# Peptides against a protein of PDB entry 3EFO, part 6

Target 1, 262 residues: chain A of PDB entry 3EFO
Amino acid sequence: SQLADLYKSCETDALINFFAKSAFKAVLHQPLKVIREILVNQTAHMLACYRKNCASPSAASQLILPDSMKVLPVYMNCLLKNCVLLSRPEISTDERAYQRQLVMTMGVADSQLFFYPQLLPIHTLDVKSTMLPAAVRCSESRLSEEGIFLLANGLHMFLWLGVSSPPELIQGIFNVPSFAHINTDMTLLPEVGNPYSQQLRMIMGIIQQKRPYSMKLTIVKQREQPEMVFRQFLVEDKGLYGGSSYVDFLCCVHKEICQLLN

## One batch from the design tools (peptide)

Design b1_p9_2_s1 (made by RFdiffusion4, then SolubleMPNN; from b1_p9_2, 5 letters changed)
Fold by OpenDDE base, seed 4:
Structure b1_p9_2_s1 (fold): chain B 262 residues (1-262), chain A 9 residues (1-9)
Amino acid sequence: as target 1 above (262 residues)
Amino acid sequence: SSWIEQLYA
């Protein structure tokens, strides 16, 4: 069907870019609550339409996501959790304005990374590989105390270190003997010169080269205060400022879909 | 597929 073809051709990253810009434009004229409701409704409507017209018969209890839109809910949740769409006093007007303006000028690739950061397990880095490590989902559940992760969203870059991260990797990256010796005030990795360090730097460089904005590096130790900032970018988790987890959002969307179809 | 799509494959 024509509708099925439409869904097959759907590019979620383009859609999220559109929704983001539309929402961020609407912020100037509409209440945030209304904007958020519209976004959720649109998400539910699109998915309901798919289920009704394209999906095989299924029980009402099942949430069916088309392959082309399988990441739409998570992106929409990320959008909803963006500071521009949050009415929180903790977020300055300047910050909202800044991020709003940034997104308004972002291309599809930029907004994709902006709303859903790339989280890379650096502790699994193969120094002989020409490929970036496979990204993991942006959730605390994907982190490990024994791991080291690099997170980038096009504006910020974080190197997160678990409390039990391997000393050999710490030595390789920072040229210090242990986790405790890592200086989190640095914004640049030392040029240690070993293959692991060089590869990490190369990866960081590649990530940076793909982005129009210079990303400041923040070193984050697990269980230290600055980790809270890092956790804000774990977009699938519950947000600090009241944003839903991805799971909770899916439940919400599912409920709305059911309402639309019943 | 994009890298993000691979996260949900």
Scores: peptide ipSAE 0.304, ipTM 0.888, DockQ to the pose 0.874
Fold by OpenDDE base, seed 1:
Structure b1_p9_2_s1 (fold): chain B 262 residues (1-262), chain A 9 residues (1-9)
Amino acid sequence: as target 1 above (262 residues)
Amino acid sequence: SSWIEQLYA
């Protein structure tokens, strides 16, 4: 099938880059509501077309996504939740303008990381391994009070520490005896010199590699006020300013697909 | 192909 081949050749990251730039250009002359509707509609249409023409027969209630577009909905939701496309008074015009300009100049790889951050469970690091730890989905449900996580989106880097994070890891990273002793005002990790510290620094270096911007490091303690800022980057959760969770968005898209196919 | 796709495999 020619259509099936087309979908197999689709690169979701390139599509998101295109949609983001198109939408962020459109905000200059189109209402935000219209832009959001178009994005959702385009998503639904692409997926509906796949289901109708490429997918095996299945129950009408089942959402079938091609492998090449399996992450399209989550990226699209992240795009829709970006401050540029949100009509909230809490978001300043300057912030909107800033992020719009940033994305307009981003390449495919940069925008991919920007819209969906990399969240790494570094408490599971093997100091003898050269491999990066496997990323987890950007949701609070994937965090652990006993864990330490590194989040990066190409612009910011966060080191999140659970309230019950292992003291030995805290000592290894910060050279302090406990969670309470960690200074969250620091923007650089101390050079402790032990294997774990060295491995963490190496990982941070790998993440920073080939990124056009130097990522600022923010250390975040669970349940402290700055954690709220960190949680905004857990993009699969509900947004602070009214954005939907990924689950809710999937339901919305599914509903629209069903309407298109009826 | 990308790391993010592995999250949804």
Scores: peptide ipSAE 0.283, ipTM 0.881, DockQ to the pose 0.771
Fold by OpenDDE base, seed 2:
Structure b1_p9_2_s1 (fold): chain B 262 residues (1-262), chain A 9 residues (1-9)
Amino acid sequence: as target 1 above (262 residues)
Amino acid sequence: SSWIEQLYA
């Protein structure tokens, strides 16, 4: 069917770029509440249409996503959680304006990374491999106290270290003996020169490639105050300023879809 | 497919 073909050819990253720019333009003329409602409704309507016309009736109680849009909800939630669409007083007008302008100029690839960061478990690196570690979902549940993770969203790069990070890796990256010795005020990794350090730098370089902005590096220790900033980029978790977790958002979308179909 | 799609494959 024509609809089936449409969903098959759908590019979620392009849609998110479009929705983001549309929403960020709309904030100039529409209340934030209305914009958020529109985004949720659009998501629900698209998915409801799919379920109605393309999905099996036997799965009516389940949230069914077309393969081409399987990541649409998570992206939409990320968009909804962006400071531009939040009216919390903790978010300055300047910050909203800044991010609004940034996104308005972003291409599809840039906005993809911006709204859903790449989170890499670098503690799993094999120095003998040229392959990048597989990204994990941006949630605290994917972190480990024994792990070291690199997060990048095209503008910021965070190196997160668990409290129980391997001393060998700490030595390899920072040339210090322990977690406690890591200086989080540095914005550049030291030139240690060992294979692990070189590989990490290579990974960081690859991530930086094709990005229009030089990403600022922030070193984050677990359970220290700066970690709160890092956690804001764990976009599948609940937002600090009223944003929903991905799970909660899915429930919300599912409920709305059901309402549309009933 | 993009890297993010692999997270949900």
Scores: peptide ipSAE 0.308, ipTM 0.889, DockQ to the pose 0.817
Fold by OpenDDE base, seed 3:
Structure b1_p9_2_s1 (fold): chain B 262 residues (1-262), chain A 9 residues (1-9)
Amino acid sequence: as target 1 above (262 residues)
Amino acid sequence: SSWIEQLYA
């Protein structure tokens, strides 16, 4: 059907860019509560329409996402959790204004990365491979105390180190004997010169490519205070300032879809 | 398709 074809051709990243800019424009003349409700409603309506017109009747009670829109809910939740759309006193007006202006000028690729960061398991690097490691979902559940992860959202880059990170990798990356010796005040990795260090630097370079802003590197040790900042970018988890986890958001959307479809 | 879609495959 024409409807099915339409959904198949849907570009979620373009939609997110549109919704983000529309919402961030609307904050100038609409209450944040209203804007958030509209975004949730839009998400529910789009998915409800798909279920009604394109999904099998046997699966009517289930949350059905078309392949082209399977990541729409997670992006929408990330948008809803952005500081621009939050009414928390802990978030300064300047920060909201700054991020609003940034997003208003972002292209589709930029906003995609901004709202959902890349989280890469660096500890699994194959020094002989030219490919980037497969990204993992931005959730604490995907981290490990034994792991090292690189996170980037187009504006910031973090290197997160588990408390039990392999000493050999610590030595390879930082040229220090242990986790405790890592200086988290540094914003540049040392040029150690071994294959692992070179591979990591290459990956960082690839991530930086085609980004309009130079991402400053922040080194983060697990269980240290700066990790709190890093955790804010684990966008599928519950937000610090009241934003829902992705799972909770899906439940909310599903409920609304069911209401729309009786 | 983008890399993010692979996260939900």
Scores: peptide ipSAE 0.285, ipTM 0.882, DockQ to the pose 0.859

Design b1_p9_2_s2 (made by RFdiffusion4, then SolubleMPNN; from b1_p9_2, 5 letters changed)
Fold by OpenDDE base, seed 1:
Structure b1_p9_2_s2 (fold): chain B 262 residues (1-262), chain A 9 residues (1-9)
Amino acid sequence: as target 1 above (262 residues)
Amino acid sequence: SSWIEKLYA
């Protein structure tokens, strides 16, 4: 099937880059509502076409995604939740302009990381391994009060610490005895020199080497005020300014697909 | 597969 082959060759990251740049250009001459509707419609249409022409017969209530587009909905939701496409007075014009210009110059790899950050459970680091820890989904549900997580989106890097994070890891990273002693105003990790600290720094270096921009490090303690900023990067959760969770978005897309196929 | 695709495998 020609269509099946087309979907197999589809690169979601390239599509998201294209859609993002197209949408961010369109905001200059089209209403935001229209742009959002087009993006949702395009997503639903592509997936509906796949289901109709490529997928095996299944129940109408079942959402079937091709492997090549399995992450398309989550990326699309992240795009829709970007401040450039949100009509909220809390978002300044300057911020909108800034992010618009950033994305307009991003390559495929950059935009991929920008819209969906890497969230790494570094509390599970093996100091003897050269492998990066496996990323987890960007949701609060994946965090642990006993854990330490590194989040990176190509522009920012966050080190999030649970309230019950292991004291030995805190000592290893910060050279302080407890969670309460961590200074969140620092933008650089101390050079403690132990294997864990060295491994963490190496990981951070690897992440940074792949990006064109120097990422600012922010240390975040769970339940402190700055955590709210960090939570905005948990892109699968509900957005602060009215954006949907990934689950809610999937429901929306599914509904539209069903309408297209009826 | 990329790292992101592994999240949804």
Scores: peptide ipSAE 0.332, ipTM 0.895, DockQ to the pose 0.781
Fold by OpenDDE base, seed 3:
Structure b1_p9_2_s2 (fold): chain B 262 residues (1-262), chain A 9 residues (1-9)
Amino acid sequence: as target 1 above (262 residues)
Amino acid sequence: SSWIEKLYA
C-alpha cells in the first residue's frame, strides 16, 4: 500500500531534526509542558497510524514499530529530556539558550549524534582493524567496571574508565602504571606510540571528522565526581532532572497508542 | 542503515 511505502521511506533522523527545531522554536511562545505533550502526542499518533494501517491485526495489542521508525521513540525521549525543554531550576537560562541555539543550526547528521551519542567499547579494540568498534546503547547497563568506553555527541567527548580497567590498557593509553595514576585533568591523550594508543587516536579522529565543532576530551574515572557529568549522556537511563528512561517512555507511548486506537 | 539502527536490530 501507499501508506506502507510511505513508512518505509521515512527518514527518522530528518524527523528528529525537524521536531527538535520546531520544539526549540516553540519554546519562545509556548509553555514547556504543552510542547512536551505535543511531542509525545506526535510520536503516539505516528505509531498509532502505522499500527492501524500497516500492522497485522494479530499483533494489534503489541507495540509495533516500523523498521524505518524503530529509533524514533528513543530520539524523541532524548529530545524531551534535553535541558531546553526542562523547567528545572538547576538548569541555567544560559545553558538552555546555548543548547537551543546550537540545535537550531544543526544539520540532520549533527542533531542525530547530539541527541543520541556514540558509546564505543574501546577495551575491545582490534588494533589490526580499521573499523570502529560497534557502538552500544547509551545506558549504564552497557558499561562494565573492567571496560573503557569512548562517548561522543558532536560537542563533547568522554573517555570513561572502569575502576577495574585492565592495567595493560591503562599503560597503553596513558603510559602510567595503574588506574589510580591517571590524571583526569588532561584533555589530550599522550602519544604513547603503541598500536593500541594509535588505534584509539585514530578512532577519535574518525569521530571528530565532519563535525562542525572540535570536541574537547574529558577523562572520566568511574566512581569519581566527574562521572556524574558523563552519566548525563547515557540517554536511555533515567534523567537526573526528571526525564524518563527509554523503557518508561516506551510504556508511556504504548499506553497513549492504545488509547488512540480504543 | 545507520549505526544507531544496529543498536535495535
Scores: peptide ipSAE 0.330, ipTM 0.894, DockQ to the pose 0.829
Fold by OpenDDE base, seed 4:
Structure b1_p9_2_s2 (fold): chain B 262 residues (1-262), chain A 9 residues (1-9)
Amino acid sequence: as target 1 above (262 residues)
Amino acid sequence: SSWIEKLYA
């Protein structure tokens, strides 16, 4: 069907870019609550339409996501959790304005990374590989105390270190003997010169080269205060400012879909 | 597929 073809051709990254820009434009003229409701409704409507017209018959209790839109809910949740769409006094007007303006000028690739950061397990880095490590989902559940992760969203870059991260990797990256010796005030990795360090730097360079904005590096130790900032970018988790986890959002969307279909 | 799509494959 024509509708099925439409869904097959759907590019979620383009959609999220559109929704983001539309929402961020609407912020100037509409209440945030209304904007958020519209976004959720649109998400539910699109998915309901798919289920009704394209999906195989299924029980009402099942949430069926088309392959082309399998990441739509998570992106929408990320959008909804963006500071521009949050009415929180903790967020300055300047910050909202800044991020709004940034997104308004972002291309599809930029907004994709902006709303859903790339989280890379650096502790699994293969120094002989020409490929970036496979990204993991942006959730605390994907972190490990024994791991080291690089997070980038096009504007910020974080190197997160678990409390039990391997000393050999710490030595390789920072040229210090232990986790405790890592200086989190640095914004640049030392040029240690070993293959691991060089590879990490190369990866960081590659990530940076793909982005129009210079990303400042923040070193984050697990369980230290700056980790809270890092956790804000774990977009699938519950947000600091009241945003839903991905799971909760899915439940919400599912409920709305059911309402639309009943 | 994009890198993000792989997260949900």
Scores: peptide ipSAE 0.345, ipTM 0.898, DockQ to the pose 0.824
Fold by OpenDDE base, seed 2:
Structure b1_p9_2_s2 (fold): chain B 262 residues (1-262), chain A 9 residues (1-9)
Amino acid sequence: as target 1 above (262 residues)
Amino acid sequence: SSWIEKLYA
């Protein structure tokens, strides 16, 4: 069917770029509440249409996503959680304006990374491999106290270290003996020169490639104050300023879909 | 597929 073909050819990253720019343009003329409602409704309507016309009736109680849009909800939630669409007083007007302008100029690839960061478990690196570690979902549940993770969203790069991260890796990256010795004020990794350090730098370089902005590096220790900033980029978790977790958002979307179909 | 799609494959 024509609808089936449409969903098959759908590019979620392009849609998110479009929705983001549309929403960020709309904030100039529409209340934030209305914009958020529109985005949720659009998501629900698209998915409801799919379920109605393309999905099996036997799965009516389940949230069914077409393969081409399987990441649409998570992206939409990320968009909804962006400071531009939040009216919390903790978010300055300048910050909203800044991010609005940034996104308005972003291409599809840039906005993809911006709204959903790449989170890499670099503690699993094999120095003998040229392959990048597989990204994990941006949630605290995917972090480990024994792990070291690199997060990048095209503008910021965070190196997160668990409180129990391996001393060998700490020494390899920072040339210090322990977690406690890591200086979080540095914005550049030291030139240690060992294979692990070189590989990490290579990974960081790859991530930086084709990005329009030089990403600022922030070193984050678990349980220290700066970690709160890092956690804001764990986009599948609940937002600090009223944003929903991905799970909660899915429930919300599912409920709305059911309402549309009943 | 993109890297993000692999997260939900």
Scores: peptide ipSAE 0.346, ipTM 0.899, DockQ to the pose 0.819

Design b1_p9_2_s3 (made by RFdiffusion4, then SolubleMPNN; from b1_p9_2, 5 letters changed)
Fold by OpenDDE base, seed 4:
Structure b1_p9_2_s3 (fold): chain B 262 residues (1-262), chain A 9 residues (1-9)
Amino acid sequence: as target 1 above (262 residues)
Amino acid sequence: KSWIEELYE
């Protein structure tokens, strides 16, 4: 059907860019609550329409996502959890204004990365490979105490280290003997010069490539206070300021879809 | 497929 074809051709990254800019424009003259409701409603309507017109009728009560929009809910949740759309006193007006303006000027690729960061398991690096490590979902559940992860959203870059990170990797990256010796105040990795260090630097360079802004590096140790900042970028988890987890959001969307179709 | 789409396969 024509509708099915439409969904197949839909690019979620373009949609989220549109929704983000629309929402961020709307905050100037509409209540945040209304904006959030609209976004959720739009998400539910789009997916309900798909289920009604394109999905198999055998799974009427099941949440069915088209392949082209399989990441729409997660993006929408990320958008909803953005500080611009959150009415929290902890978030300064300046911060909201800043992020609003940033997103308003972002292209599709920029906003994609901004709303859903790349989280790369650096501890799995192959120093002989030119390929980036496969990204993992932005959730604490995907982290490991033994792991080292690089997170980037186009504006910020974090190097997260588990408390049990391999000493050899720590030595390779920081030229220090242990986790405890890592200085988290540094914003640049030392020029250690070994293959692992060089590979990591190259990866960081690749991530930085074609990004309009230079990403400042923040070193984060697990279980230290600054980790809380990092955790804010684990967008599939429950947000610090009351945003829903991805799972919770899916449940919410599913419920609304059912209401629309029943 | 985009990298993010691969996360949800």
Scores: peptide ipSAE 0.398, ipTM 0.921, DockQ to the pose 0.836
Fold by OpenDDE base, seed 2:
Structure b1_p9_2_s3 (fold): chain B 262 residues (1-262), chain A 9 residues (1-9)
Amino acid sequence: as target 1 above (262 residues)
Amino acid sequence: KSWIEELYE
């Protein structure tokens, strides 16, 4: 059907860019609550339409997503959790304005990375491989105390270290003997010169490529205070300021879809 | 496919 073809051709990254800019424009003249409701409704309506017109009747009770929109809900949740759309007193006007302006000028690729960061398990790096490690979902559940992860959203880059991260990797990256010796005030990795260090730097370089801004690097130790900032970029988890987890959001969307179709 | 889409395959 024409609708099925439309959904197949849909580019979620373009949609989220559109929704983001639309919402961020709307904040100038609409209450945040209304904007959030509209975004949820739009998501539900799009998916309800798909289910109604393209999905099997036997799947009426299930949340069925077209392949082209399989990541739409997670992006939408990320958008909803952005400080611009949060009605919290903890969010300053300046921060809201800053984030709003940033997104309003972002292209599709930029907003994609901005709303859903790339999280890479760099502790699994093979120094002999030229391939980037496969990204993992942005959730604390994907982290490990034994791991080292690189997170990037186009504006910020975080190197997160588990409390039990391998000393050999710590030495390879920072040229220090242990986790405790890592200086988190540094914004640049040292030029250690070993293969692992070089590979990590290469990966960071690749991530930095084609980004309009130079990403600031922040070293984050697990269980230290600065980790709280890092955790805000684990977008599939529950947000600090009342934002829903991805799972909770899916449930919410599913309920709304059911209401639309019943 | 984008890298993010691969996360949800």
Scores: peptide ipSAE 0.399, ipTM 0.921, DockQ to the pose 0.826
Fold by OpenDDE base, seed 1:
Structure b1_p9_2_s3 (fold): chain B 262 residues (1-262), chain A 9 residues (1-9)
Amino acid sequence: as target 1 above (262 residues)
Amino acid sequence: KSWIEELYE
């Protein structure tokens, strides 16, 4: 059908860019509550339309996402959880204004990374490969105490280390004997010169490539205070300031879809 | 496919 073809041609990253800019423009003259409701409604309506016109009748009661929009809900939830759209006194007006202006000038690729960061398992690096490691979903459930992860959102870069990170990797990256010896105040990795260090630096370079801003590197140790900042970028988890987890958001959207179709 | 779409396969 023509409608099915339309959905196949949709680019979720372009949509989220559009929705973000539209919402961030609207905050200047509309209540935040209204804006959030509109975004949720639009998401539900788009998906409801797909289910009604393109999905199999046998699965009418189930949440069905078109392939082109399978990541739309997660992006939308990330947008809804952005400080610009949150009504929390803990978030300063300056921070809201800053992020609003940033997003208003972002291209599709920039906003994609901004709203949903790349989280890479660095501990799985193959020094013989030129390929980036496969990203994992931005959730605490995907982290490992034995692992080392790199997170980037186009503005910030974090190197997260589990409390049980392999000493050999720590030595390879930082040239120190153990987790306890890592200095988290550093913003640059040392030039250790071994293959693992070189591979990590290459990956960081690839991530930084074609980004409009130079990402500051923050070293984060698990269970230390700065980890709280890092956890805010695990966008699929429950937000610090009242935002829903991705799972909870999906449930919300599903309920609204059912209401629209029944 | 984008890298994020691969996360949801």
Scores: peptide ipSAE 0.390, ipTM 0.919, DockQ to the pose 0.831
Fold by OpenDDE base, seed 3:
Structure b1_p9_2_s3 (fold): chain B 262 residues (1-262), chain A 9 residues (1-9)
Amino acid sequence: as target 1 above (262 residues)
Amino acid sequence: KSWIEELYE
């Protein structure tokens, strides 16, 4: 059908870029509450239209996402949770202004990475592979105390170390004997020179490629105070400043869709 | 297919 073809051709990354810039422009003359409501409504309306015109009747009571918009809700939730659209006093005006300006100048690829970071399981690296490890969803549930993860959003890069991360990997990356010996004040990895270290550096280089900003590296140990900053980039989890988890957002959107179609 | 879409397959 004509509508089915339209949804098939939809590019979510372009949409999120558009919605982000539109919302961030609207902040100048509209209340934040109104902007957030509009974004949720737009998401619900788009998906409601799909359900009405493209979904099978047998699945009418369920949330069905077209393949082209499979990741639209998660991106929308990330947008809604951005500090620019939050009215919390803990977020400074300067921070909101800074991020607003950044996003207003971002291309489609930049905003995609910015709103949903890459989270890579570094502890599973194949030193013989030239490919990046498969990313995992940005949630605490995907982390492991035995794991090491690299997170990047185009502006920041974090290396997260589980409390039980393998000593051999710690030695390979940092040239120290244990987790306790890792210095989290460093912003550069040492040049240890072993295959694992070289592979990690290569991956970091690939991630940095074609990004407009140089990402500073932050080393984060699990259960230490700086981990709280890292956790804010686990965008599918509940936000610190009132943002919903992805699951909660899906429930909200589904409820609104049902209301629209009743 | 983008990397983000692969997360939800």
Scores: peptide ipSAE 0.389, ipTM 0.919, DockQ to the pose 0.840

